Peptides against a protein of PDB entry 4N7V. Designs and how they scored, part 204

Target 1, 222 residues: chain A of PDB entry 4N7V
Amino acid sequence: TLRSITSPLVAHRLKPIRQKTKKAVVSILDSEEVCVELVKEYASQEYVKEVLQISSDGNTITIYYPNGGRGFPLADRPPSPTDNISRYSFDNLPEKYWRKYQYASRFVQLVRSKSPKITYFTRYAKCILMENSPGADFEVWFYDGVKIHKTEDFIQVIEKTGKSYTLKSESEVNSLKEEIKMYMDHANEGHRICLALESIISEEERKTRSAPFFPIIIGRKP

## One batch from the design tools (peptide; made by RFdiffusion4, then SolubleMPNN)

Design b2_p30_1_s3 (from b2_p30_1, 11 letters changed)
Fold by OpenDDE base, seed 4:
Structure b2_p30_1_s3 (fold): chain B 222 residues (1-222), chain A 30 residues (1-30)
Amino acid sequence: as target 1 above (222 residues)
Amino acid sequence: EEEEMEKELEEFEKELEEKYREEIEKELKE
């Protein structure tokens, strides 16, 4: 099943973006829908041959072939859907489209990992909890130039000198120099606070059923 | 066409990872 290789993508709260490669263009629209345009080159012109338009919650996939399958010239936005469209649910998506969906999902996940959900300014740093899940990325930008990037898999440290290294185990974290440990402690505290706030805000958002509360900025840069 | 599209997507994933790190950091972060 498609579900065995990926979960439905989630593009909620993501800003519009359009990224072009040689073979495809992926976009997040103003509607927070995701479009994958498959591009072919003919006579030095790029044409969109197929479009997958995926709903913001990833559960609905609309597929169409521009200009009756002849292709539509690549433009600054996806071509409009034609009358000959196919609509699928996530669980009913034909296997031939799974890889394209997976591509869209990976793109969205990458964007989410760089999209602030909570920005928290401390006395020493700008802390950012990102939108990706599970295990949202957490970045700490210290005002003195130190940077810490936490992911589900690793912690990256960039020192004032520009020296960077990755920590993949608790043992490595425990072996850090005392100076770096201070930064790590602050980062961890900021992370804890952001997670706590996320939980509280999400619960209130659920109760209110209003417009999204995220992204949110807490505090101000000193 | 399906096989060609599969290769296209693999290349796209590689290109996306390289381009995205620099550009997205400027556009999405305040």
Scores: peptide ipSAE 0.028, ipTM 0.632, DockQ to the pose 0.197; fails the geometry check
Fold by OpenDDE base, seed 2:
Structure b2_p30_1_s3 (fold): chain B 222 residues (1-222), chain A 30 residues (1-30)
Amino acid sequence: as target 1 above (222 residues)
Amino acid sequence: EEEEMEKELEEFEKELEEKYREEIEKELKE
């Protein structure tokens, strides 16, 4: 099943974006829907031959073929759906479209990993918890130039000198120089606080059933 | 065919990541 290889994409709270590759254009719309435009070149002109439009929650996929399958000239936005539209649920999506859905899913996950959910300003750094899940990315930009980027898989450190390295195990973290450990300790504390705030804010959001509380900014840059 | 599909997907992801990462990292520094 499609579910065995990917979960439904989640594009909620993401800003509109349009990214072109050689073979496709992937967009997040103002509606938070995701569009995959399949592009072919003919006579030095690019045409959109197929469009997958995916709902913001990833559960509904609308597929259409612009201009009766002849293609529509590539523009600054997806072409409008035509009369011949196929609509599928996530669990009923034909296998021939799974790869294209996966393209959209991976793109959305990338965007989420770069989309701030919580920005927290400390005395020493700007801390950012991102939208991706599980294990949201966490970035710390120290005002003195040090940067720490935490993911589920690794920790990247950029020192004041510009020296960069990646830590992939606890043993490597424990082997850090004492000076770097101080930055790591601060980063970890900021991370803990952001996670705690995320939990509290999410609970309040659930109770109030209001407009989204995220993204949120805590504190201000000194 | 599956291997070719995975390779093409990986290339697509790399292209997207490279373009998007550079732009967003600039925004994060602002």
Scores: peptide ipSAE 0.029, ipTM 0.610, DockQ to the pose 0.329
Fold by OpenDDE base, seed 1:
Parts: structure tokens; C-alpha cells; sequence
Structure b2_p30_1_s3 (fold): chain B 222 residues (1-222), chain A 30 residues (1-30)
């Protein structure tokens, strides 16, 4: 099943973006829908032959073939749906479209990992919790130039000198120099606070059923 | 095809990271 390969993509709160590749253009629209345009070149012109439009919650996939399958010239936005439109649920998506959906999902997840959900200014750093899940990326930009990037898989440290290294285990973290440990401690505290705030804010958001509270900025740069 | 897709995503990731870092650094300088 498609579900065994990927979960439904989630594009809520993401800003519009358009990324062109060799064979496709992937876009997040103003509507927070995700479009995959399949591109082919003919006579030095690029044409969109197929479009997958995926709902913001990833559960509905609309597929159409521009210009009756002849293709439509590539533009700055997806072509409008044609009269021949197929609509599928995530669980009913034909297998032939699974790779394309996976591409969209990976793209969205990448964008989410670079999309601030919570920005928290501390006395020493700008902390950012990203939108990706599970295990959202967390970045700490210290005002003195030190940078820490935490992901589900690793922690990257960039020192003032520009020296960069990656930590993949707690043992490696524990082996850090004392000076770096201070930065790590601060980063961890900032991370804890952001996660706590995320939980509290999300609960309030659920209760109010209002406009999204995220992204949010807490504090101010000194 | 899958490998090509992954490479394209990796390239995009790099581009996005660079852009994002530039934006953050700009904000930190202000």
C-alpha cells in the first residue's frame, strides 16, 4: 500500500514555493495544496504532461492531463485542470502515481524541516523549532557565531572558527569540550522550552478552533 | 528513476539550506 511507503503529506502553514527539477516542478500553492507537474521537453520547449494536485492534508489527489494529454507549455504556475479530472483518496491512489506522491511528500517534508514553527529568542541565541514531524528539526544560532542544528538523526555543531562536526550518539555529545557543552546545554534548554510551548499552544489551538497560532515568535533579539 | 529523484531532492535541500542560512544570518546582523 501507499501507506507502507509514506504517510499523507501535510502542507498546512507552509509558504508558497515552486521548485523546478529536470522532470518535474513541485509547488506549494497559496491554498497550501501541493502540485507535481510532470515536465517533458519537446522542440526546446518544456511542456506539462501530467499534474498531481494534492490537498493540504495529503488525503485527496486530483490528477489531470493538460490539453487532453498533449501537454501545456510550462509556466510560472500549474496549468488549470482540464475536463478530464480524476480524484482519488490517499488509500485509493493507483500504484502508478505512488512515486510521484512520494516525491511530493519528500519535498514537503524537506520544506517543513526549513519552515519555522516556533522562533524563540534567548539571551544568547535565536532558537527555531521547525514544522517537520516526527522529531522536528531544531536550530540554534548563537549571537557569537556558534550554530547547533538538531535533527532526529544527528546534531551538527558549527564553532566560531567555522569548524563543523556531526554527533550521532549521546556518547559523542558527552565527549564534547566543556566550552561546547555550554552551548549544547543552552540549545537543549531552548529545545525543551520550544517543545513545551508547542504542546501548550497546540492544545489551545485545538480548543479555540480558530486561525492557526503558528508560526509564532517568542522573545526578541537583545 | 528513484535515484534521480533522490539526487534532485538532495540538490534542492542544499539550495534551500543555503538560502535559509543566508536569511537567518541576515536577520542576526540586523
Amino acid sequence: as target 1 above (222 residues)
Amino acid sequence: EEEEMEKELEEFEKELEEKYREEIEKELKE
Scores: peptide ipSAE 0.027, ipTM 0.619, DockQ to the pose 0.855
Fold by OpenDDE base, seed 5:
Structure b2_p30_1_s3 (fold): chain B 222 residues (1-222), chain A 30 residues (1-30)
Amino acid sequence: as target 1 above (222 residues)
Amino acid sequence: EEEEMEKELEEFEKELEEKYREEIEKELKE
């Protein structure tokens, strides 16, 4: 089943974006729907042959073939749905479209990993907890130029010199230079605070059942 | 077939990451 491969994508709170690859254009719309435009090139012109439009909660997939399958010239936005539209639920999506859905899902997850959920300004850094889950990415941009990027899989450090390296184990973290450990300590504290705030705010959202509180900004840049 | 699909997905993700990174990093620095 599709569910065994991926969960429904979640595009809530994501800003509109359009990214083109060689074979596809993936977009998050103002409506927070996600569109995958499958692109073919003919005579040096790119055409959209197929469009998957996925609801913001990932549960509804609308598929259409622009211009009766002949394709529509690639533009700055997805082509309008044609008369021949198929609509599927996530669990009823034909297998032939699973890969394309995965493309959308991976894209959304990537965007989420780069979309601020909580921005926290400290004395030394801009800390950002991202929207992806589980294990949200956490970025720390120190005002002096040091950057730390934490993911579920690794920690990337960019030093003032521009030197970049990736840490994948606790032993590697423990082997850091003392000066870098100071940055890491600050990053970890910021991370802890952001996670705590996320929990508190999420609980309040649950209680009030109001509009989303995220994204939020805590503090001010010095 | 699954291996081909995975390869295509990886390539797609790489393309997306490369294109998206520059824009996002710019936004994050601002």
Scores: peptide ipSAE 0.027, ipTM 0.607, DockQ to the pose 0.349

Design b2_p30_1_s4 (from b2_p30_1, 10 letters changed)
Fold by OpenDDE base, seed 1:
Structure b2_p30_1_s4 (fold): chain B 222 residues (1-222), chain A 30 residues (1-30)
Amino acid sequence: as target 1 above (222 residues)
Amino acid sequence: EEKEMEEELEEFEKELEEKYEKEIEEELKE
């Protein structure tokens, strides 16, 4: 099943973006829908041959072939759907489209990992909790130049000198120099606070059923 | 044809992850 490969993508609250490669263009639209355009080149002109348009919640996939499958010239936005439109639910998506959906999902996840959900200014750093899940990325930008980036898989440290290293285990974290541990402790506290705030705000958002509360900014740069 | 399309998509994924990560980050941090 498609679910065994990926969960429905979630593009809510993401800013519009368009990224082009040689053979495809992926976009998050103003509507928070996600489009994958499959591109072919003919006579030095790029044409969109197939489009997957995925709803913001990932549950509805609309597939169409521009210009009756002949392709439509690549533009700054996806071509409008034509008469030949197929609409699928996530669970009913034909297997031939699963890889394309997976790509869209991975793209969205990448964007989410770079999209601030909570920005928290401390006395010493700018802390940012990102939108990706599970295990949202967390970045700490200390005002003195130290940077810490936490992901589900690793912790990256950039020292004042520009020296960078990656930690992948608790043992490596515990082996840090005492000076760096102070930064890590602050980062961890900021992370804890952001997670706590995320939980509280999300619950209030659920109760209110209004416009999204996120992204939010807490505090200000000193 | 399906295999070719899958390979094309894998290349696209790789290009996006390697080349555009920084650009995406810069666009989204504003």
Scores: peptide ipSAE 0.023, ipTM 0.625, DockQ to the pose 0.184; fails the geometry check
Fold by OpenDDE base, seed 3:
Structure b2_p30_1_s4 (fold): chain B 222 residues (1-222), chain A 30 residues (1-30)
Amino acid sequence: as target 1 above (222 residues)
Amino acid sequence: EEKEMEEELEEFEKELEEKYEKEIEEELKE
């Protein structure tokens, strides 16, 4: 099943973006829908031959072939759906479209990993919890130039000198120099606080149902 | 045609992973 390889993408709260490669364009629209445009070149002009338009919650996929399958000239936005469209639920998406959906999902997940959900200013750093899930990315930008980037898979450290290294185990973290451990301790505390706030705010958001509370900024740069 | 589209998508994914991650980060910061 499609669910065995990916979950429905979630594009809520993401800013519009459009990324072009040679063969495709992926977009997050103002509506928070996600579009994958498949591009072919004819006579030095790029044409959109196929479009997957995915709802912001990932559960509805609309597929259409612009201009009766002849293609529509590539523009600054996806071509509008025609009358000849196919609409699928996530669980009913034909297998031939699964890779394209997976691509859209990966792109959205990447964007989410770079989209602030909570920004928390401490005395020493700007801490940022990102939108991706599970295991949201967490970045700490210390005002003195040290950077720590935590993901589900690793911790990247950039020292004041610009020296960069990646930690993949707790043993490696424990082997850090004492001065770096202080930064790590601060990063971990900031992370804990952001996660706690995320939980509390998400619960209040659920109760209120008026408008999204995220992204939020806590404090200000000293 | 379907095979061509699959190959195109694989190339697209590869381009995104290898080259465009940085560009995406830069665009999101603007």
Scores: peptide ipSAE 0.023, ipTM 0.621, DockQ to the pose 0.132; fails the geometry check
Fold by OpenDDE base, seed 4:
Structure b2_p30_1_s4 (fold): chain B 222 residues (1-222), chain A 30 residues (1-30)
Amino acid sequence: as target 1 above (222 residues)
Amino acid sequence: EEKEMEEELEEFEKELEEKYEKEIEEELKE
């Protein structure tokens, strides 16, 4: 099943973006829908041959072939759907499109890992909890130049000198220099606060059932 | 055609991971 290789993508609250590679263009639209445009080159012109348009919740996939499959010249936005449109649910998506969906999902997950959900300014740093899940990325940008990036898999530290290293275990964290531990302690506290706030705000958002509360900014840069 | 599309997607994923991460950060972060 498609679910065995990926979950439905979630593009809610993501800013519009368009990224072009040689063979495809992926976009998050103003509507928070995700479009994958498959690109072919002919006579030094790029054409969109196939489009997957995925709903913001990832559950609906609309597929169309511009100009009856002849292709539409690549532009600054996806071509409009044509007369021959197929619509699928996530669970009914034909297997031939699974890899394309997976690509879209991975792209969205990457964007989410770079999209602020909560920005929290402390006395010493800008802390950012990202939109990705599970285990949202957490970045701390200290005003003195130190950076800490926490993911589900690792912690990256960038020192003032620009020296960078990755920590993958508690033992490695415990072996940090005392100076770096101070930064880590602050980062962890900021992370705890952001997670607590996320929980509280999400609960209120659920109760209110109105416009999204996120992204939010807490505090001000000194 | 399906095999070609698979290769295209693999290349695309690689390009995204290697080239666009920083650009995405600059565009999306305040």
Scores: peptide ipSAE 0.023, ipTM 0.629, DockQ to the pose 0.186; fails the geometry check
Fold by OpenDDE base, seed 2:
Structure b2_p30_1_s4 (fold): chain B 222 residues (1-222), chain A 30 residues (1-30)
Amino acid sequence: as target 1 above (222 residues)
Amino acid sequence: EEKEMEEELEEFEKELEEKYEKEIEEELKE
């Protein structure tokens, strides 16, 4: 099943973006829908031959072929759906479209990993918890130039000198110099606080049923 | 045709990862 390969993509709260490659264009729209445009070139003109439009919650996929399959000239936005639209649920999506959906999902996940959900200013650093899940990326930008980037898979450290290295195990973290451990301790504390605040804010958001609370900024830059 | 489409998609993924990760990061942090 498609679900065994990927979960439904989640594009809620993401800013609009449009990225073009040679053969496709992927977009997050103002509506938070995700569009994949398949592009072909004929006589030095690019045409959109196929469009997958995916709902913000990833559960509905609309597929259409612009201009009766002849293609529509590539523009600054996806072509509008015309006649002969196919609509599928996530669980009923034909297998021939699974790879395209997976691509859209990966793109959205990348965007989420770079989209601030919580920004927390401490005395020493700007801490940022990102939108991706599970295991949201967490970045710490110390005002003295040190940077720490935590992902589910690794921790990247950039020292004041610009020296960069990656830690992939607890053993490597434990072997850090005392000076770097101080930064790591602060980063971990900031991370803990952001996760706690995320939980509290999400619960209040659920209760109020108002406009999204995220992204949120806590504290002020010194 | 299906294999060609898969190859096209793989190229698309590589292009996005290599070219746009930094650009996306800059755009989303402004």
Scores: peptide ipSAE 0.024, ipTM 0.632, DockQ to the pose 0.183; fails the geometry check

Design b2_p30_2_s1 (from b2_p30_2, 13 letters changed)
Fold by OpenDDE base, seed 4:
Structure b2_p30_2_s1 (fold): chain B 222 residues (1-222), chain A 30 residues (1-30)
Amino acid sequence: as target 1 above (222 residues)
Amino acid sequence: DEEEIEKWIEETPEPSERVKKLIEEFFKSL
């Protein structure tokens, strides 16, 4: 099943973006829908031959072939669906489209890992909890130039000198220099606070029918 | 064409490092 390969993508709260490669263009639209445009080059012109338009919750996939399958010239936005439109649920998506969906999903996850959900300004750093899940990325930008990036898989440290290293185990974290441990302690505290706030805010959001509460900024830039 | 695109998607499951940086710069500027 498609679910054995990937979960439905989640593009809620993401800002519009358009990324072109040689063979495809992936976009997050103002509607928070995700489009994959499959591109073919002919006579030095690029044409969109196929489009997958995926709903913001990833559960609905609309597939169409621009200009009756002849292709539509590549532009600054996906071509509008006109003819030969097929609509699928995530669980009913034909296998032939699974790779394309997976590409869209991975792109969205990447964007989410760089999209602030909570920005928290402390006395010493800008802390950012990202939108990706599970295990949201957490970045700490200390005002003195130290940077810490926490992911589900590793912790990256960038020192003031620009020296960078990656920590993959608790033992490596425990072996840090005392100076770096202070930064790590602050980062961990900021992370804890962001996670706590995320929980509280999400609960209030669930109770209301208002616009999304995220992204949120706590504190001010110094 | 479809096979070539599918092969490309398989070989490049994530955006390039350049794209990652651009995305990072864009969203951090917000």
Scores: peptide ipSAE 0.032, ipTM 0.594, DockQ to the pose 0.025
Fold by OpenDDE base, seed 5:
Structure b2_p30_2_s1 (fold): chain B 222 residues (1-222), chain A 30 residues (1-30)
Amino acid sequence: as target 1 above (222 residues)
Amino acid sequence: DEEEIEKWIEETPEPSERVKKLIEEFFKSL
């Protein structure tokens, strides 16, 4: 099943973006829907032959073929749905579209991993907890040029010199230079604070049933 | 220095631009 290889994508709170590739254009719309436009080139003109429009919660997929499958010239936005529209739930999506859905999902996951949920300014750094839960990415941009990027899989360190390395185990973290450990300690504290705030804010958001509280900025730029 | 920090922040791309760049790099690798 599709569910065995991916979960429904979640595009809530993501800002609009449009990314063109050779074969496709992927967009997050103002509505937080996700569109995959399949592109073909004819006579040096690009045409959209197929569109997958996925709801913000990933559960509804609308598929249409512009101009009865002849294609519509590629523009700055997805073409409007035509009369030949198919609508599927996530669990009823035909297998022939699974790869395209996965493409959209990976795109959304990437966007989420780079979309701030909580921005926290400390005395020494800009800390950012991203939207890609669970195990959200956490970035720390120290004002002196050091950068730390924590993911579920690794920690990337960029030193002032531009030297970059990746840590994949606790043993590697423990082998860090003392100078870098100080940055790591600060990053970890900022991370803890962001996670705590996320929990508290999410609970209040649930209680109030109002507009989303996220993204949020805590502290001020120095 | 506060002024240096402000300059650094101003020189740092906004999250949206960073997202775009990383997405572009991601799709180039596919």
Scores: peptide ipSAE 0.022, ipTM 0.516, DockQ to the pose 0.030
Fold by OpenDDE base, seed 1:
Structure b2_p30_2_s1 (fold): chain B 222 residues (1-222), chain A 30 residues (1-30)
Amino acid sequence: as target 1 above (222 residues)
Amino acid sequence: DEEEIEKWIEETPEPSERVKKLIEEFFKSL
Protein backbone atom coordinates (compact mmCIF):
# COMPACT_ATOMS: atom_id res chain seq x y z
CA THR B 1 0.00 0.00 0.00
CA LEU B 2 1.00 3.64 -0.38
CA ARG B 3 0.73 3.98 3.41
CA SER B 4 3.55 1.48 3.80
CA ILE B 5 5.80 3.93 1.93
CA THR B 6 4.60 7.30 3.23
CA SER B 7 1.85 9.05 5.17
CA PRO B 8 -0.40 11.69 3.59
CA LEU B 9 1.54 14.91 3.19
CA VAL B 10 0.58 17.91 5.31
CA ALA B 11 0.95 21.32 3.68
CA HIS B 12 -1.17 23.36 6.10
CA ARG B 13 0.28 26.75 7.08
CA LEU B 14 3.10 26.50 4.53
CA LYS B 15 4.02 29.54 2.47
CA PRO B 16 3.94 29.31 -1.32
CA ILE B 17 7.12 28.04 -2.94
CA ARG B 18 8.08 26.77 -6.38
CA GLN B 19 11.09 24.56 -7.06
CA LYS B 20 12.10 23.68 -10.59
CA THR B 21 14.23 20.76 -11.65
CA LYS B 22 15.01 19.54 -15.15
CA LYS B 23 12.15 17.05 -15.25
CA ALA B 24 9.71 18.36 -12.67
CA VAL B 25 8.44 21.41 -10.86
CA VAL B 26 7.10 21.12 -7.33
CA SER B 27 4.95 23.89 -5.92
CA ILE B 28 3.10 24.76 -2.78
CA LEU B 29 0.29 27.09 -3.83
CA ASP B 30 -1.45 29.92 -2.00
CA SER B 31 -4.28 27.44 -1.46
CA GLU B 32 -1.75 25.20 0.36
CA GLU B 33 -2.24 22.57 -2.33
CA VAL B 34 0.85 20.82 -3.64
CA CYS B 35 1.46 20.45 -7.36
CA VAL B 36 3.94 18.20 -9.12
CA GLU B 37 4.38 19.21 -12.75
CA LEU B 38 6.13 16.68 -14.97
CA VAL B 39 8.13 18.53 -17.59
CA LYS B 40 9.26 17.54 -21.07
CA GLU B 41 11.30 19.53 -23.56
CA TYR B 42 10.23 19.96 -27.18
CA ALA B 43 11.80 22.35 -29.70
CA SER B 44 13.76 24.11 -26.94
CA GLN B 45 10.54 24.81 -25.01
CA GLU B 46 9.54 23.16 -21.74
CA TYR B 47 6.04 21.72 -21.50
CA VAL B 48 4.04 20.35 -18.61
CA LYS B 49 2.84 16.89 -19.64
CA GLU B 50 1.29 15.69 -16.39
CA VAL B 51 0.16 17.37 -13.18
CA LEU B 52 -0.48 15.85 -9.78
CA GLN B 53 -2.44 18.27 -7.62
CA ILE B 54 -2.50 17.15 -4.00
CA SER B 55 -4.80 18.63 -1.37
CA SER B 56 -3.35 20.40 1.66
CA ASP B 57 -4.15 17.40 3.85
CA GLY B 58 -2.63 14.99 1.32
CA ASN B 59 -5.78 12.87 1.09
CA THR B 60 -7.00 13.89 -2.38
CA ILE B 61 -4.93 13.63 -5.55
CA THR B 62 -6.15 15.19 -8.79
CA ILE B 63 -4.31 14.13 -11.93
CA TYR B 64 -4.63 15.76 -15.34
CA TYR B 65 -2.76 15.83 -18.64
CA PRO B 66 -2.67 19.31 -20.22
CA ASN B 67 -3.80 19.44 -23.87
CA GLY B 68 -4.56 15.73 -23.97
CA GLY B 69 -0.99 14.86 -23.04
CA ARG B 70 0.62 17.13 -25.65
CA GLY B 71 1.60 19.44 -22.82
CA PHE B 72 1.16 23.06 -21.84
CA PRO B 73 4.06 25.57 -21.93
CA LEU B 74 5.82 25.78 -18.58
CA ALA B 75 4.86 28.97 -16.74
CA ASP B 76 5.25 30.54 -13.29
CA ARG B 77 2.40 28.39 -11.97
CA PRO B 78 0.81 25.03 -12.78
CA PRO B 79 -1.54 24.93 -15.77
CA SER B 80 -5.25 24.85 -15.04
CA PRO B 81 -6.88 21.41 -14.90
CA THR B 82 -8.19 20.06 -18.21
CA ASP B 83 -11.51 18.37 -18.89
CA ASN B 84 -9.89 14.95 -18.48
CA ILE B 85 -9.34 14.87 -14.73
CA SER B 86 -8.86 11.85 -12.52
CA ARG B 87 -9.45 12.21 -8.79
CA TYR B 88 -8.20 9.70 -6.25
CA SER B 89 -8.10 9.34 -2.52
CA PHE B 90 -4.75 8.62 -0.92
CA ASP B 91 -5.67 4.95 -0.40
CA ASN B 92 -6.98 4.56 -3.96
CA LEU B 93 -4.06 6.21 -5.76
CA PRO B 94 -2.80 3.97 -8.57
CA GLU B 95 0.64 2.51 -7.91
CA LYS B 96 2.07 4.24 -10.99
CA TYR B 97 1.78 7.58 -9.15
CA TRP B 98 3.21 6.48 -5.79
CA ARG B 99 6.77 7.63 -6.45
CA LYS B 100 5.56 11.03 -7.60
CA TYR B 101 3.47 11.35 -4.47
CA GLN B 102 6.44 10.28 -2.34
CA TYR B 103 8.56 12.99 -3.94
CA ALA B 104 5.93 15.61 -3.17
CA SER B 105 5.70 14.33 0.39
CA ARG B 106 9.44 14.52 0.97
CA PHE B 107 9.56 17.99 -0.54
CA VAL B 108 6.78 19.16 1.75
CA GLN B 109 8.49 17.60 4.75
CA LEU B 110 11.69 19.46 3.86
CA VAL B 111 9.81 22.75 3.55
CA ARG B 112 8.15 22.05 6.90
CA SER B 113 11.57 21.52 8.50
CA LYS B 114 12.43 25.09 7.45
CA SER B 115 9.06 26.65 8.31
CA PRO B 116 8.80 28.32 11.73
CA LYS B 117 5.88 27.17 13.85
CA ILE B 118 6.97 28.89 17.06
CA THR B 119 9.59 31.63 17.29
CA TYR B 120 10.69 32.34 20.85
CA PHE B 121 13.09 35.13 21.77
CA THR B 122 15.00 34.55 24.99
CA ARG B 123 17.51 36.77 26.73
CA TYR B 124 20.31 35.02 24.87
CA ALA B 125 18.86 33.54 21.67
CA LYS B 126 16.21 33.29 19.01
CA CYS B 127 14.63 29.84 19.30
CA ILE B 128 12.59 28.35 16.45
CA LEU B 129 10.44 25.22 16.51
CA MET B 130 9.67 24.09 12.95
CA GLU B 131 6.55 22.59 11.37
CA ASN B 132 7.90 19.15 10.45
CA SER B 133 6.69 16.02 12.21
CA PRO B 134 7.31 13.74 13.95
CA GLY B 135 10.27 15.23 15.84
CA ALA B 136 10.17 18.84 14.64
CA ASP B 137 13.46 20.56 13.94
CA PHE B 138 14.55 23.07 16.56
CA GLU B 139 17.01 25.88 15.87
CA VAL B 140 18.67 28.21 18.37
CA TRP B 141 20.45 31.32 17.15
CA PHE B 142 22.39 32.84 20.01
CA TYR B 143 22.97 36.57 19.75
CA ASP B 144 26.70 36.06 20.24
CA GLY B 145 26.92 33.91 17.10
CA VAL B 146 26.57 30.37 18.45
CA LYS B 147 24.01 28.22 16.63
CA ILE B 148 22.44 24.91 17.63
CA HIS B 149 20.27 22.91 15.24
CA LYS B 150 18.42 19.91 16.64
CA THR B 151 16.76 17.29 14.45
CA GLU B 152 15.38 13.85 15.18
CA ASP B 153 18.65 12.38 13.90
CA PHE B 154 21.38 14.75 15.09
CA ILE B 155 22.44 17.97 16.77
CA GLN B 156 24.59 20.42 14.84
CA VAL B 157 26.66 23.00 16.72
CA ILE B 158 28.26 26.07 15.19
CA GLU B 159 30.63 27.85 17.58
CA LYS B 160 31.54 31.55 17.65
CA THR B 161 34.66 30.80 15.63
CA GLY B 162 32.57 29.22 12.89
CA LYS B 163 33.70 25.74 13.86
CA SER B 164 30.90 23.30 13.10
CA TYR B 165 30.33 19.73 14.24
CA THR B 166 27.51 17.19 14.44
CA LEU B 167 26.50 15.08 17.41
CA LYS B 168 24.71 11.78 16.64
CA SER B 169 24.75 10.03 20.01
CA GLU B 170 24.16 10.76 23.65
CA SER B 171 27.80 9.98 24.40
CA GLU B 172 28.93 12.71 22.03
CA VAL B 173 26.56 15.18 23.67
CA ASN B 174 27.92 14.24 27.09
CA SER B 175 31.49 14.80 25.89
CA LEU B 176 30.88 18.46 25.01
CA LYS B 177 33.07 21.18 26.49
CA GLU B 178 31.56 22.88 29.52
CA GLU B 179 31.27 26.16 27.65
CA ILE B 180 29.21 24.49 24.92
CA LYS B 181 27.12 22.62 27.49
CA MET B 182 25.86 25.97 28.73
CA TYR B 183 24.55 26.77 25.26
CA MET B 184 23.09 23.27 24.97
CA ASP B 185 21.33 23.63 28.32
CA HIS B 186 19.77 26.90 27.18
CA ALA B 187 18.78 25.35 23.85
CA ASN B 188 17.17 22.39 25.61
CA GLU B 189 15.23 24.69 27.91
CA GLY B 190 14.02 26.75 24.97
CA HIS B 191 13.02 23.54 23.21
CA ARG B 192 11.06 22.33 26.23
CA ILE B 193 9.23 25.65 26.45
CA CYS B 194 8.37 25.64 22.73
CA LEU B 195 7.00 22.10 22.95
CA ALA B 196 4.93 23.01 25.99
CA LEU B 197 3.57 26.11 24.26
CA GLU B 198 2.80 24.11 21.12
CA SER B 199 0.70 21.71 23.17
CA ILE B 200 -1.17 24.46 25.02
CA ILE B 201 -1.81 26.56 21.92
CA SER B 202 -2.90 23.54 19.89
CA GLU B 203 -5.41 22.65 22.57
CA GLU B 204 -6.84 26.18 22.57
CA GLU B 205 -6.93 26.13 18.78
CA ARG B 206 -8.93 22.90 18.92
CA LYS B 207 -11.40 24.39 21.40
CA THR B 208 -11.98 27.65 19.53
CA ARG B 209 -12.19 26.06 16.05
CA SER B 210 -10.95 29.40 14.70
CA ALA B 211 -8.30 30.34 12.18
CA PRO B 212 -4.88 28.79 12.74
CA PHE B 213 -2.96 30.24 15.67
CA PHE B 214 0.38 29.22 14.19
CA PRO B 215 2.89 30.49 13.30
CA ILE B 216 3.45 32.53 16.45
CA ILE B 217 6.19 34.77 17.77
CA ILE B 218 6.86 35.01 21.50
CA GLY B 219 9.02 37.77 22.90
CA ARG B 220 10.90 40.47 21.01
CA LYS B 221 14.14 40.68 19.16
CA PRO B 222 16.60 42.55 21.44
CA ASP A 1 9.89 10.05 -21.44
CA GLU A 2 7.40 9.31 -18.70
CA GLU A 3 9.39 6.26 -17.64
CA GLU A 4 12.53 8.36 -17.53
CA ILE A 5 10.81 10.95 -15.33
CA GLU A 6 9.55 8.22 -13.03
CA LYS A 7 13.03 6.77 -12.79
CA TRP A 8 14.41 10.21 -11.98
CA ILE A 9 11.87 10.64 -9.19
CA GLU A 10 12.77 7.23 -7.80
CA GLU A 11 16.47 8.05 -7.87
CA THR A 12 16.03 11.55 -6.42
CA PRO A 13 13.06 11.31 -4.06
CA GLU A 14 14.29 14.30 -2.03
CA PRO A 15 15.32 17.79 -3.05
CA SER A 16 19.01 18.27 -3.69
CA GLU A 17 21.25 20.10 -1.26
CA ARG A 18 21.06 23.07 -3.57
CA VAL A 19 17.28 23.09 -3.28
CA LYS A 20 17.59 22.77 0.49
CA LYS A 21 19.78 25.87 0.56
CA LEU A 22 17.35 27.76 -1.66
CA ILE A 23 14.51 26.84 0.64
CA GLU A 24 16.50 27.99 3.64
CA GLU A 25 17.32 31.28 1.96
CA PHE A 26 13.70 31.70 0.96
CA PHE A 27 12.41 31.34 4.50
CA LYS A 28 15.15 33.55 5.92
CA SER A 29 14.06 36.30 3.56
CA LEU A 30 10.51 36.30 4.92
Scores: peptide ipSAE 0.025, ipTM 0.623, DockQ to the pose 0.024
Fold by OpenDDE base, seed 2:
Structure b2_p30_2_s1 (fold): chain B 222 residues (1-222), chain A 30 residues (1-30)
Amino acid sequence: as target 1 above (222 residues)
Amino acid sequence: DEEEIEKWIEETPEPSERVKKLIEEFFKSL
């Protein structure tokens, strides 16, 4: 099943973006829907031949073929659905569209990994917890120029000198110089605080059923 | 240089600016 390969994409709270590649254009719309436009070139003009429009929660996929399948000239936005419209749920999506859905999902996950959910200013750094899940990315920008980027898979460190390296195991983290460990300790504390705040804020959102609280900024630059 | 760093600390770039290069690299492999 598609569900065994990927979860429904989640585009909530993401800002609009449009990215063109050779064969496709992927967009997050103002509505937080995600569109994949399949592009073909003919006589030096690009045409959109197929569109997958995916709901913000990833559960509904609308597929259409612009201009009766003849294609519509590529523009600054997806063409409006007019001809040969099919609508599917995530679990009923035909297998022939799974690769295209995965393409959209990977794009959304990438955008989420660079979209702030919580920004937290400490005495020494700007800390940012991102929107991706599970295992949200966490970035720490120290005011003295040190940067730490934590992901589920690795920790990247950029020192004041511009020296950069990646840590992939606990043993490598434990082998760090003491001066770098101090930055890591601060980063880890900031991360812990952001995760705790995320939990508390999410619970309050659930209780109040109000408008989304995220993204949120806590503290200010010293 | 210092002023640019200060602006970066105070202002978080839009996802489009932050992600553009990474997206381009990612989709080259697809």
Scores: peptide ipSAE 0.023, ipTM 0.531, DockQ to the pose 0.030

